# Peptides against a protein of PDB entry 6MBK: the designs that were tried, part 5

Target 1, 240 residues: chain A of PDB entry 6MBK
Amino acid sequence: GFEMVNFKEEGFGLRATRDIKAEELFLWVPRKLLMTVESAKNSVLGPLYSQDRILQAMGNIALAFHLLCERASPNSFWQPYIQTLPSEYDTPLYFEEDEVRYLQSTQAIHDVFSQYKNTARQYAYFYKVIQTHPHANKLPLKDSFTYEDYRWAVSSVMTRQNQIPTEDGSRVTLALIPLWDMCNHTNGLITTGYNLEDDRCECVALQDFRAGEQIYIFYGTRSNAEFVIHSGFFFDNNSH

## One batch from the design tools (peptide; aimed at target 1 I61 V154 M158 Q163)

Design b1_p12_1_s4 (made by RFdiffusion4, then SolubleMPNN; from b1_p12_1, 6 letters changed)
Fold by OpenDDE base, seed 4:
Structure b1_p12_1_s4 (fold): chain B 240 residues (1-240), chain A 12 residues (1-12)
Amino acid sequence: as target 1 above (240 residues)
Amino acid sequence: ALIPVLKDFTPV
């Protein structure tokens, strides 16, 4: 077993409540618990999604709006998950002027500027859509859609989105994986897969964890620059 | 068979 714990330096993470062996299936998350593009389509966002080409083309933006709609919905099934998300991120969209100036000496600056430009343009577009589109009138964010809301949502998605198969396995879709995404990062191998037969994400232990130890997973091969750009995370021991 | 699940840091 495991439990959610707020670690002082790392924020929320998972702690083992018993000894877990390497390769042990310790965590699984059924599809019905995931926030997906499909769940976005089936939500209050569905009518707008069906009419907006950008939402249809960009599953990550669909997830961002799904996250905002569910956050604004007191009875959302995902409220317990949403409440575990950071209120702010260390992503480029939150960088102070001095942090941006520091990055000017790096190759990352172009990606940072691209994120700023894209996010600002998307916000301006969707602000207009929310104000003018008939299907937007049902959205709980209709009268409260700020840049800060959008920045938070896209940062949440950028740091947490995953590719999973569709239910029939024919395509790939995007998902936020509650509870699993609370695992903090360490070096290693990918130990999470999707089991189509049981229709669930499955995570096996990267290594032995003793009772009371934090459970880490490997997020994938990323450079420190990619971590900074995409997650705001700097991993000193990153071998990439 | 398990299909690998990878975190996708693709910017929005």
Scores: peptide ipSAE 0.119, ipTM 0.775, DockQ to the pose 0.904
OpenDDE base, seeds 1, 2, 3, 5: peptide ipSAE 0.027, 0.026, 0.037, 0.027; ipTM 0.698, 0.693, 0.717, 0.670; seeds 1, 3 fail the geometry check

Design b1_p12_2 (made by RFdiffusion4)
Pose (drawn by RFdiffusion4):
Structure b1_p12_2 (pose): chain A 240 residues (1-240), chain P 12 residues (1-12)
Amino acid sequence: as target 1 above (240 residues)
Amino acid sequence: SLVPVLRSYSPF
């Protein structure tokens, strides 16, 4: 019912190959396909996750390393997903100095500075941990772990991650949801939810989509400062 | 009922 298309404005997204009515359940993704903090713990990253206090406290950082470890694993279950991810992003981590300079004197620039400093600190910290700590000597990253790797990983997580209930429903966790996460954003209401009975992520159409029209979802009621800093885009006519 | 899937904007 859909195909991947490289749109000028949004990059790659989903386009309808048939008419899709509003409120139609047109997309579902079972839990098995998701990359979660739990799957990160049970992966080759597990030994380091158990020893490192930062990875335990910061599921979003845990997901970034989970992504990197699986990217460096030729036989990873998630290789189809990793190979279709973007190689670059428009998060401010990628901006030139003069591009950030336009934000001087704004409310938004402080968070740009924090993002930069946090990412650099994290890279330097984990570089040292991976190169010296025994619990990381079997990681794929010991051979090579560049700043570009880390910038890519944290950018992949911040522009795509989601909160989902745990498999039991009593807690929440962070996850990457393949296929569905290729939908771009438009104004509207959240139409994606987690179905605990079928144990899958389900998305109903936000609006009618004719064949040939791009399929959009509503990401959330976020400001443009949040969209730029964490999602890497500015949304014209953001009603929120 | 479905549990809304929310995109996380938590800082790193």
Fold by OpenDDE base, seed 1:
Structure b1_p12_2 (fold): chain B 240 residues (1-240), chain A 12 residues (1-12)
Amino acid sequence: as target 1 above (240 residues)
Amino acid sequence: SLVPVLRSYSPF
């Protein structure tokens, strides 16, 4: 077992409530609990999705809008998950001027500027779409869609989106994985897989965890620069 | 078999 805990330095994470052995399946999340491109298509966003080329082409944007729609929906199934998400992020879209200046001496600056430019353009585009498209009228964000909303959603998806198989396993789609994504990152091996037979994400323990220890997972090999760009953090022990 | 779940870093 595990529990969600707010750790002083790392924010929310998962803590073991019992001893967990390495390679033990300690966490699984059925597809029905995931926020996916498919769930976006099946939501109030579906009609707009079906007519907007960018939403169709960019699953991450579809997830961002799905997240915003669900956040704006008091009765959303995902409210408990959404309420656990940070209100702000350490991603480049939230950087102060001094942080951006620091990055000007690095290769990351070009990606940061790209994020700023793309996010601003997307916001402007979708603001117009939401204001003018007939299928946007039913969106709970119709009259409340700010750049801050979009920045938050983009950052949420950027930091948390995962590749999973479609239900039939024929394609790859994008998903936010509630509960699982509360695990903080450590170096190691990928220990999360999708079980198509049981239609769920399955996470096995990277190492032994004792009762009371924080449970860490490995999200993938990335440079610190990439983590800053995509996740807004540095991992000192990133040996890769 | 499990299909690896990979964090996606595709840009917006």
Scores: peptide ipSAE 0.477, ipTM 0.928, DockQ to the pose 0.930
OpenDDE base, seeds 2, 3, 4, 5: peptide ipSAE 0.428, 0.457, 0.408, 0.424; ipTM 0.922, 0.926, 0.917, 0.921

Design b1_p12_2_s1 (made by RFdiffusion4, then SolubleMPNN; from b1_p12_2, 7 letters changed)
Fold by OpenDDE base, seed 1:
Structure b1_p12_2_s1 (fold): chain B 240 residues (1-240), chain A 12 residues (1-12)
Amino acid sequence: as target 1 above (240 residues)
Amino acid sequence: MLIPVRHSFAPV
C-alpha cells in the first residue's frame, strides 16, 4: 500500500500506492524488525553492554552503539534501513557558530550547550572504553570510532527513538522503527501504537491518502523550539 | 525530513 520515495524538499518519505482511508491500518512493523535495547544486548555489543553501566543506564546510548555496530557490519540485517538514514542532521550537535549565535537569544541555548557538552563527554568516555575494554575488541568499530561517528549515531537515535513496551508489557524500552520512521511529519493526532498480542508496531492513517500522495504522521505535540532541539527542524503549521 | 524525538506509543 506504500513505497519509499525521495521527495525533493523533504528527503525520503512514504507514498501511498493505493487509496488509504483514515484510520486504516496501513503499516505494521514486527518487533523482530526493530532496533531495540534488547537487540543491542543480543548483538556483538552484548558482552560490553553487560559490563558497562552507562550502556545499561542509558538506552539511547545503547541504541547509538547498536546502530554504529550494525552500520559497520556489511551483513547486518538493518543495512537497508541504515542506508536510508541521513548522513548529517540539522540537530544542535551539528550547529555552526552562526546557528548557535542565533539561538543565544532563545531559551534553547542552554539545552544546546548541555547536549554538546554531554555528547563530547560521552564520546571521550566510550573512546577510552573501546580502546581498553576486552569485550570491545570484537566490535567492528574498534579501530574507526570517531566523534563524527558518535555524533551521527546519537543524532540518529535522538531524532528517531521511540518508547515501546517490552515483550511482556511490564516495562517500556527504546526502539528505532524501520520503515515507519520514514513517514514525514504533519500536524494531527498520534496514530501509532504497539500491539502486544501480535508483538508489532501499528500505524493507522491520520487521514485519507490517495494513491500517489505522501503519507504523513504526527510525531506529537511539540513547540518549534522542541522540534529544533530534538529533531532539528521547524514546522510552520505547528500551532504551538 | 528530520523526525522529531518520537512519541511513546501506548499499547494498543
Scores: peptide ipSAE 0.036, ipTM 0.729, DockQ to the pose 0.118
OpenDDE base, seeds 2, 3, 4, 5: peptide ipSAE 0.030, 0.032, 0.030, 0.031; ipTM 0.696, 0.693, 0.680, 0.703

Design b1_p12_2_s2 (made by RFdiffusion4, then SolubleMPNN; from b1_p12_2, 4 letters changed)
Fold by OpenDDE base, seed 4:
Structure b1_p12_2_s2 (fold): chain B 240 residues (1-240), chain A 12 residues (1-12)
Amino acid sequence: as target 1 above (240 residues)
Amino acid sequence: SLVPVLHDFSPV
């Protein structure tokens, strides 16, 4: 077992309530609890999604708008999850002028500028869509859609979006995984898989954790994710 | 069979 705890320096995390062994399946999250592109399509956003080519083409933007719509909905199923999300992020979109100036000496500046330009363009586009599109009239953000809202939503998605299979396993889709993404990050191996038979995300322990210890996971680096995709990821049979 | 759950590092 585990519990949610607010750690002073790390924010929300998971703490073990008992000893957990390495490779033990300690956490699973059914598809119905995930915020997905599919749940976005089935939400109040669905009518707009069906008519907007950018939302259809960019699942991450669909998730960002889904997150904003659910945040603005007091009766949203995901309110408890959304309330645990940071209000600000250490992403390029939140860099101060001095931080950006410091990065001008690095190759990273091109990525930072790309993020700023893309996010600004997307905001301007969707501001107009929300103001003018008939299907946007039902969105709870209709009268309150700021750049700060959009910056927060896209930063939330960029930091938390995961690739999971569709229900039929035929394609890959994007998901935010509540509770699981409350695990703080450490270096290690990917220990989360999707069980299509049970239609759930399954996380096995990266290492032994004692009762009272914080549970850390590794959600990877880009290079690690590519390696896992190319090498094939097999859960050791001892996790079942 | 389990499919890896991978963080998507793609920018918006």
Scores: peptide ipSAE 0.465, ipTM 0.915, DockQ to the pose 0.591
OpenDDE base, seeds 1, 2, 3, 5: peptide ipSAE 0.462, 0.443, 0.461, 0.428; ipTM 0.915, 0.910, 0.915, 0.906

Design b1_p12_2_s3 (made by RFdiffusion4, then SolubleMPNN; from b1_p12_2, 6 letters changed)
Fold by OpenDDE base, seed 4:
Structure b1_p12_2_s3 (fold): chain B 240 residues (1-240), chain A 12 residues (1-12)
Amino acid sequence: as target 1 above (240 residues)
Amino acid sequence: SLIPVRHDFSPV
């Protein structure tokens, strides 16, 4: 009922190929297709993950490294997904000096500076880990781990990570949801749920979409400042 | 029942 389309202003998105009704289940993604903290643990990153406290404590960083490892792996199952990811982002880590100066007039500046500082520290830490840790020798990124790589990975994760249940439903974990995360954002209600019985993400339509219309989803209630910090975009009609 | 899937806006 949908197709991937490159929209001129919004980049890649999903377009309806038929009429879709509000609340209709139009998209589902099985767990096996997700990039998760669990899939990171089960990947080439697993040995390092098992010994690095930061990777264990910060699932988002684990996803970032998982994304980098899979990107560097020609035979990765997720190559088709990774190739759809933008090469650069409009997130604070990509802001030019003038954009940062503009933000100095906003409350967001403190979070932006924190993000810069944290990302730089994390990169420095993991650069050393990758160079010195025995389990890092198997990582495809060992000889190619730049700040730009790390910036891209954390920006990809920051803009696309979702909370989903673990397989047993006992805990919450983080996941990138291929195909689903190609939907561009709009204001509305969360229309994506996880079905534990079928072990899949399920997305129902936020509204009626006609054949040929772009399908939008709502990622969550955030202020424009928070959207800039975390997603790099504004909602002009955001009432918050 | 579906468990809501939410974007995680936590900073890295």
Scores: peptide ipSAE 0.533, ipTM 0.929, DockQ to the pose 0.935
OpenDDE base, seeds 1, 2, 3, 5: peptide ipSAE 0.541, 0.525, 0.051, 0.525; ipTM 0.930, 0.927, 0.725, 0.927; seeds 1, 3 fail the geometry check

Design b1_p12_2_s4 (made by RFdiffusion4, then SolubleMPNN; from b1_p12_2, 6 letters changed)
Fold by OpenDDE base, seed 1:
Structure b1_p12_2_s4 (fold): chain B 240 residues (1-240), chain A 12 residues (1-12)
Amino acid sequence: as target 1 above (240 residues)
Amino acid sequence: SLIPVIHDFSPV
C-alpha cells in the first residue's frame, strides 16, 4: 500500500506503507478514474467541444478546460484529485521577471516566450468563446474565467498529461492520471503501462521501496532543460 | 501486453 504525504521539499508525494518490491504492481488506475479528452467530451464541456475546432484539435486544451469545469463543479467526481493539485507551478508561465531575465542568456528563452504568447492568445480566444458561444452558458466557469485560471489549467495539464490508448486501442489520447501523478519523478525506466484488457493504467515499482520510503516514478526521457520548460523539474544528474 | 504510458511533453 501507499499513502499521500506532504514532503517538505518535494510537496505531495506517495509513501510506501509496506515493503514494495521492484517490478511489483503496486498501483493501478482504471480509465473511469482518469481525466481524459473523452471524459471532457462526456462532461458539461461536451456541447462546446463538439463545436469548437481548437478544443477538437488540441486535446491538451480540452483537458485544461475539463479541469477548469470540474474544479468549478462542487459535485465533481474529481474534486478530491483537483484539491491535491498545486495552486501554482514552477513552469515558465509562473516565472517572475527576474527568472525570465536570467533565461534571456539561454536558449530556453525562446520556448518561454512561445509559451507566454500561445497561452495569452488561447486565453483571449477562449474568453471570447465563453462569452459568446451558446453552449458556454452551461459551463460553471462562464462568469469566472481569468487568465490565472487558464494559466493554472494549462500548467496542470502540461505537467501531468500522459499519452494513453483509447478504449479500443486504435488511437492515443491524453489523460491526467489521479493518484499515480502524485508520485514524484526520478531517473529510471518507464514502469507504467496501460492494460487494455482491464482498461487501467498499471504501475510497477521502479525499485524496492521500504515501508515509509517515498515512491518515485520515471515520467519519461527529457533533458533538465526540457523538464524546466515543460514540467518545472530539475535533476542534477538527469541521464535521460 | 501493456502499452507504455508516456508523459506528453508537448508544449501548449
Scores: peptide ipSAE 0.513, ipTM 0.926, DockQ to the pose 0.910
OpenDDE base, seeds 2, 3, 4, 5: peptide ipSAE 0.486, 0.475, 0.475, 0.468; ipTM 0.922, 0.921, 0.922, 0.917

## One batch from the design tools (peptide; aimed at target 1 Q161 N162 I177 G220)

Design b1_p13_1 (made by RFdiffusion4)
Pose (drawn by RFdiffusion4):
Structure b1_p13_1 (pose): chain A 240 residues (1-240), chain P 13 residues (1-13)
Amino acid sequence: as target 1 above (240 residues)
Amino acid sequence: RKWSMLIEKAYIP
């Protein structure tokens, strides 16, 4: 019912190949396809996850390393997903100095500075950990772990991650949801939810989509400062 | 719908 298309404005997204009515359940993704903090713990990253306090406290960082470890694993279950991810992003981590300079004197620039400093600190910290700690000597990253790798990984997480209930429903966790996460954003209401009975992520159409029209979802009620810093885009006519 | 919660993309913890 849909195909991947490279749109000028939003980059790659989903386009309808048939008419899709509003409120139609048109997209579902089972839990087995998701990359989660739990799958990160049970992966080759597990030995380091159990020893490193930062990875235990910061599921988003855990997902970034899970992504990098699987990217460096030729036989990863998630290779189809990793190979279709973007190679670059428009998060401020990628901005030139003069591009960030336009934000001087604004409310938003402080968070740009924090993002930069946090990412650089994390890279330097984990570089040392991977090169020296025995619990990381079997990681794929010991051979090569560049700043570009880390910038890509945290950018992939921040622009795509989600909160889902745990398999039991009592807790929440962070996850990357393949296929569905290719939908771009428009104004509207959240129409994506987690179905605990079928154990899958389900998305109903936000609005009518004719064949040939791009399929959009509503990301959330986030400001443009949040969209730029964490999602890497500015949304014209953001009603929120 | 048997949805336990709604999902927001690009979640900010």
Fold by OpenDDE base, seed 2:
Structure b1_p13_1 (fold): chain B 240 residues (1-240), chain A 13 residues (1-13)
Amino acid sequence: as target 1 above (240 residues)
Amino acid sequence: RKWSMLIEKAYIP
C-alpha cells in the first residue's frame, strides 16, 4: 500500500509501503468519499446553495464553502481529510509584499492582482449573504467567517480541484479527491481516471515505485507560471 | 479498465 508522510521539502505526500509496479492500480477513491458540488448541495450548505446564484454558477466557490462548513463541523465525515490540508499556501493570496514587488517585473503580476481583486470581491459579497440570508443561520461559520477563512478555502480548492463526471456521466462536476490529492507532481502522463461502472477515481502507478519511495503523479501540462499561480510551487524540471 | 474521463489535479478553469 502507501502511507501519508511529511517530506522535508515537499510537505505531505504519499510513500509506498511495498513495491508498486508501473500501471498497477494502487489507489482508488469511491465517489462517496469525495467532496463534490453535489455533496455541498446535500450538506448544511444546500439550502443556501439553492438560493444563491453565484454558488450555483461557480462550483469552485461552492466547494470552498463546503470545505469551510465541514471544517467548522466537529463530526464532519471529512475531518480526517481536512486535517491533511495545509493551513497556508504558497499561492498569490499568501504572498508577502516583497514577493508581490518581485513579481511586478513579470507577466504573472496581472494574475496575482486578479486573484486578489476577485477573492476580495467574493468575500465581501458572501460576508453580506452569510449575515443576512435566512438559510445562512444554519451554517456553522455564521459567526466566524473571516477573509482568512475564505482565502484558505479558495486556495485549498484552487490547488486541489478536479473535474470528474456526474454519477450518470452526463455532465462534468468539480471534486476534491481525498488521499489521492496528497500525491506530488512529476513529469509524465495522466494516470488517474474515473471509472463510472465502479463509481470511483482510479490511479495507476506512473512508474515502478519501490517500498519507501514517494509516489508521484503528473498533474497535467502546465507552465511554471501556472504552477506558481494556481498550485503554489515551481517545478524546475518542467517539460512545458 | 475503462475510464470515462482523465483527471488532472488542480484543474485550471
Scores: peptide ipSAE 0.636, ipTM 0.956, DockQ to the pose 0.935
OpenDDE base, seeds 1, 3, 4, 5: peptide ipSAE 0.021, 0.025, 0.021, 0.026; ipTM 0.633, 0.652, 0.622, 0.650; seeds 3, 4, 5 fail the geometry check

Design b1_p13_1_s1 (made by RFdiffusion4, then SolubleMPNN; from b1_p13_1 with S4A K9Q)
Fold by OpenDDE base, seed 4:
Structure b1_p13_1_s1 (fold): chain B 240 residues (1-240), chain A 13 residues (1-13)
Amino acid sequence: as target 1 above (240 residues)
Amino acid sequence: RKWAMLIEQAYIP
């Protein structure tokens, strides 16, 4: 019902190959296809994760390292997904000096500086960990771990992380949702949820889409999606 | 993607 297309201004997106009706379940992604904190634990990163308190405490950082490890792995299952990710982001970590200077007059500057400082500190910490920790020796990123790599991974996670239920539905975990997160943003309602019975992320169409039209979703007030575990879908009538 | 979420960051010395 859809295909991946590289749109000139929007980058990769999804285009309808047939007419899709509003509220139609047109896209679902099984848990096994998601990049999660759990998949990070079960990857080559697992041994290091089990011994590093920061990775254990911060699922977003675990996902960032998971992305980097999988990107550096030619045989990674997620290579097709990773290749669709932007190489650069319009996030604070990519701001030029003039852009930062412009923000100095705003309340946002403190958050920007915090991101810079914390990201730099994290990089320095993990650079040392990767160089010295025995469980880092087999990581495919060991010889290629630059600040640019880390900035990219953190920004990727920052813009694409989602809260999904654990398999038993008892708590939430973080996930990147391949294919689904290729949908570009439009105003509307959050039309994505998690179906625990089928153990999959589900997306229903925000509106009617005709064949050949780009399929958009609403990201809400954040770049991440929050899934309602009990009801399956979260609907926010907050248009921006 | 248009949105960027301010994520929780660890304070590393």
Scores: peptide ipSAE 0.021, ipTM 0.594, DockQ to the pose 0.045
OpenDDE base, seeds 1, 2, 3, 5: peptide ipSAE 0.018, 0.017, 0.009, 0.019; ipTM 0.542, 0.555, 0.452, 0.557; seed 1 fails the geometry check

Design b1_p13_1_s2 (made by RFdiffusion4, then SolubleMPNN; from b1_p13_1 with S4A)
Fold by OpenDDE base, seed 5:
Structure b1_p13_1_s2 (fold): chain B 240 residues (1-240), chain A 13 residues (1-13)
Amino acid sequence: as target 1 above (240 residues)
Amino acid sequence: RKWAMLIEKAYIP
């Protein structure tokens, strides 16, 4: 009922190929298609993950490294998804000097500086880990791990990470959700949840969409201050 | 575009 389209100003998005009604389940993504902390643990990154405290403690960093490893793997299942990701972002890590100067008049400057310092420290730490740790030798990024790579991966995760339940539903984990995250944002209500019975992300239409229209979703209200992992998913126990 | 999240401080040992 939809197709991927490159919209000039918005980048890649989804376009309806038929009329879609409000509240219609038009998109679902099974867990097996998600990039998760668990899939990172089960990948070539797994041995290093099992021995690195930061990877274990910070699921977003685990996802960033998972993304980098898969990007560097020509046969990765996620190559089609990765190729849809922006090569650059408009996030603070990509701000030019003039943009940073403009922000000096705002409260956001402290957060920008903190993010930059943290990212730089993380890069320096992991550069050393990748160079010295025995389990890093099998990583496809072993000889190609630049700050630009790390900045890109971190920014990709930062802009796209979602909370989903673990397989048993007992905890939450982090995921990148291919196909679904191609939907561009509009004002509205959260229309995406996780169906534990079918073990999939489910998205219902926010409104009626006609054939040929771009399909938008609401990403949620993020306060400028709440850089919190917006769970784009309300786990409605839709006991259907 | 999805909002940027702050990366938590990694405790570098």
Scores: peptide ipSAE 0.023, ipTM 0.639, DockQ to the pose 0.047
OpenDDE base, seeds 1, 2, 3, 4: peptide ipSAE 0.022, 0.026, 0.022, 0.023; ipTM 0.618, 0.658, 0.633, 0.633; seeds 2, 3, 4 fail the geometry check

Design b1_p13_1_s3 (made by RFdiffusion4, then SolubleMPNN; from b1_p13_1 with S4A L6D K9Q)
Fold by OpenDDE base, seed 3:
Structure b1_p13_1_s3 (fold): chain B 240 residues (1-240), chain A 13 residues (1-13)
Amino acid sequence: as target 1 above (240 residues)
Amino acid sequence: RKWAMDIEQAYIP
């Protein structure tokens, strides 16, 4: 009922190929298609993950390395998804000196500097880990791990990570959701949740869409978005 | 510019 289209002003998005009614389940993504902390653990990154406290403690970094490993793997299942990701982002890590100077007059400057510092420290730490840890030898990034790589991966995860339930529903974990995150956003209500019984992410239409119209969704906070796990969908207004 | 912040990023010693 939809297709991916490159819109001139908005970039990639989804367009309806038929009429879609409000509240219609038009998009679902099974867990097996998601990039999750669990899929990272089950990948070539698994052995290193099992021995590194930071990867274990910070799921977002685990996803970043998972993304880098899969990007460097020609036969990766997620290649079609990865190729849709931006090569650069409008995040602080990509700000030019003039942009940073402008932000010095704002309350955001402390957070920007903190992000720079944290990212640099993380890179330095993991560069050493990748160079010295035995379980890093099988990683496709062993001999090609630059700050630019890490910056890209961290920014990709920062802008696209979502909270979903674990397979058993006992905890929450982080995931990148292919296809779903191609939807451009609009103001409205959160219409995305996780169906644990069917083990899939589900999205219902925010409004009626006619054939040929772009499908918009509201996902609230883009980074680290929360999903409805057991109660359908949220109807509270949120700003972002 | 609008940008997102990952609040889960923490300091590494």
Scores: peptide ipSAE 0.025, ipTM 0.653, DockQ to the pose 0.040
OpenDDE base, seeds 1, 2, 4, 5: peptide ipSAE 0.029, 0.036, 0.034, 0.038; ipTM 0.677, 0.699, 0.646, 0.680; seeds 1, 2, 4, 5 fail the geometry check

Design b1_p13_1_s4 (made by RFdiffusion4, then SolubleMPNN; from b1_p13_1, 4 letters changed)
Fold by OpenDDE base, seed 2:
Structure b1_p13_1_s4 (fold): chain B 240 residues (1-240), chain A 13 residues (1-13)
Amino acid sequence: as target 1 above (240 residues)
Amino acid sequence: SKWAMNIEQAYIP
């Protein structure tokens, strides 16, 4: 029904290989394919996670380290997904000096500097943890953990993290959703939900797509999506 | 590409 294509200016996206009708369930991703806080806990990062209060408190950072560990693992199940991720992002952590200088005249500069500071502090902390903690010895990034690595991972998670239900549906957790997040953004309604019965993320078509057309979805007001728990699909008339 | 401005908190002194 679709194929991954590298589109000019947009990067990787999904292209329809057949006609897809509006509201058709064209894409689903089982939980086992997701990168989650739980999969991080079950990975090589697990022992360190169990001993570090910050990883436990901040699921987004746990996902960032999970992403870095899997990227550094040549046999990682998620290598095909990781290779589709951008090398750089249009986020404040990647702003050039001129862009930052321009923002000095705006209120946004305070948020940018705050993010820089927080990210740098986090890096410094975890650099020390990786160098000294016994459970960090088996991490594939033990001898190669740069600020650039951390900046990339944090930005990847920042732009792609989603709230999904836990397996029992009682709580929410954070996840990166391979394949689904390859869809580029368009304005519209949220057409993605989580099917707890089948334990999968499901996406229905926002509109009709003809064979050969790029498939777009709406991520909501932000690139990080929030799933409606216990209701499946949610359609809200929100816009960027 | 995807753009987001999330201000992360730091639990580090």
Scores: peptide ipSAE 0.029, ipTM 0.656, DockQ to the pose 0.042
OpenDDE base, seeds 1, 3, 4, 5: peptide ipSAE 0.024, 0.021, 0.023, 0.026; ipTM 0.631, 0.601, 0.635, 0.646

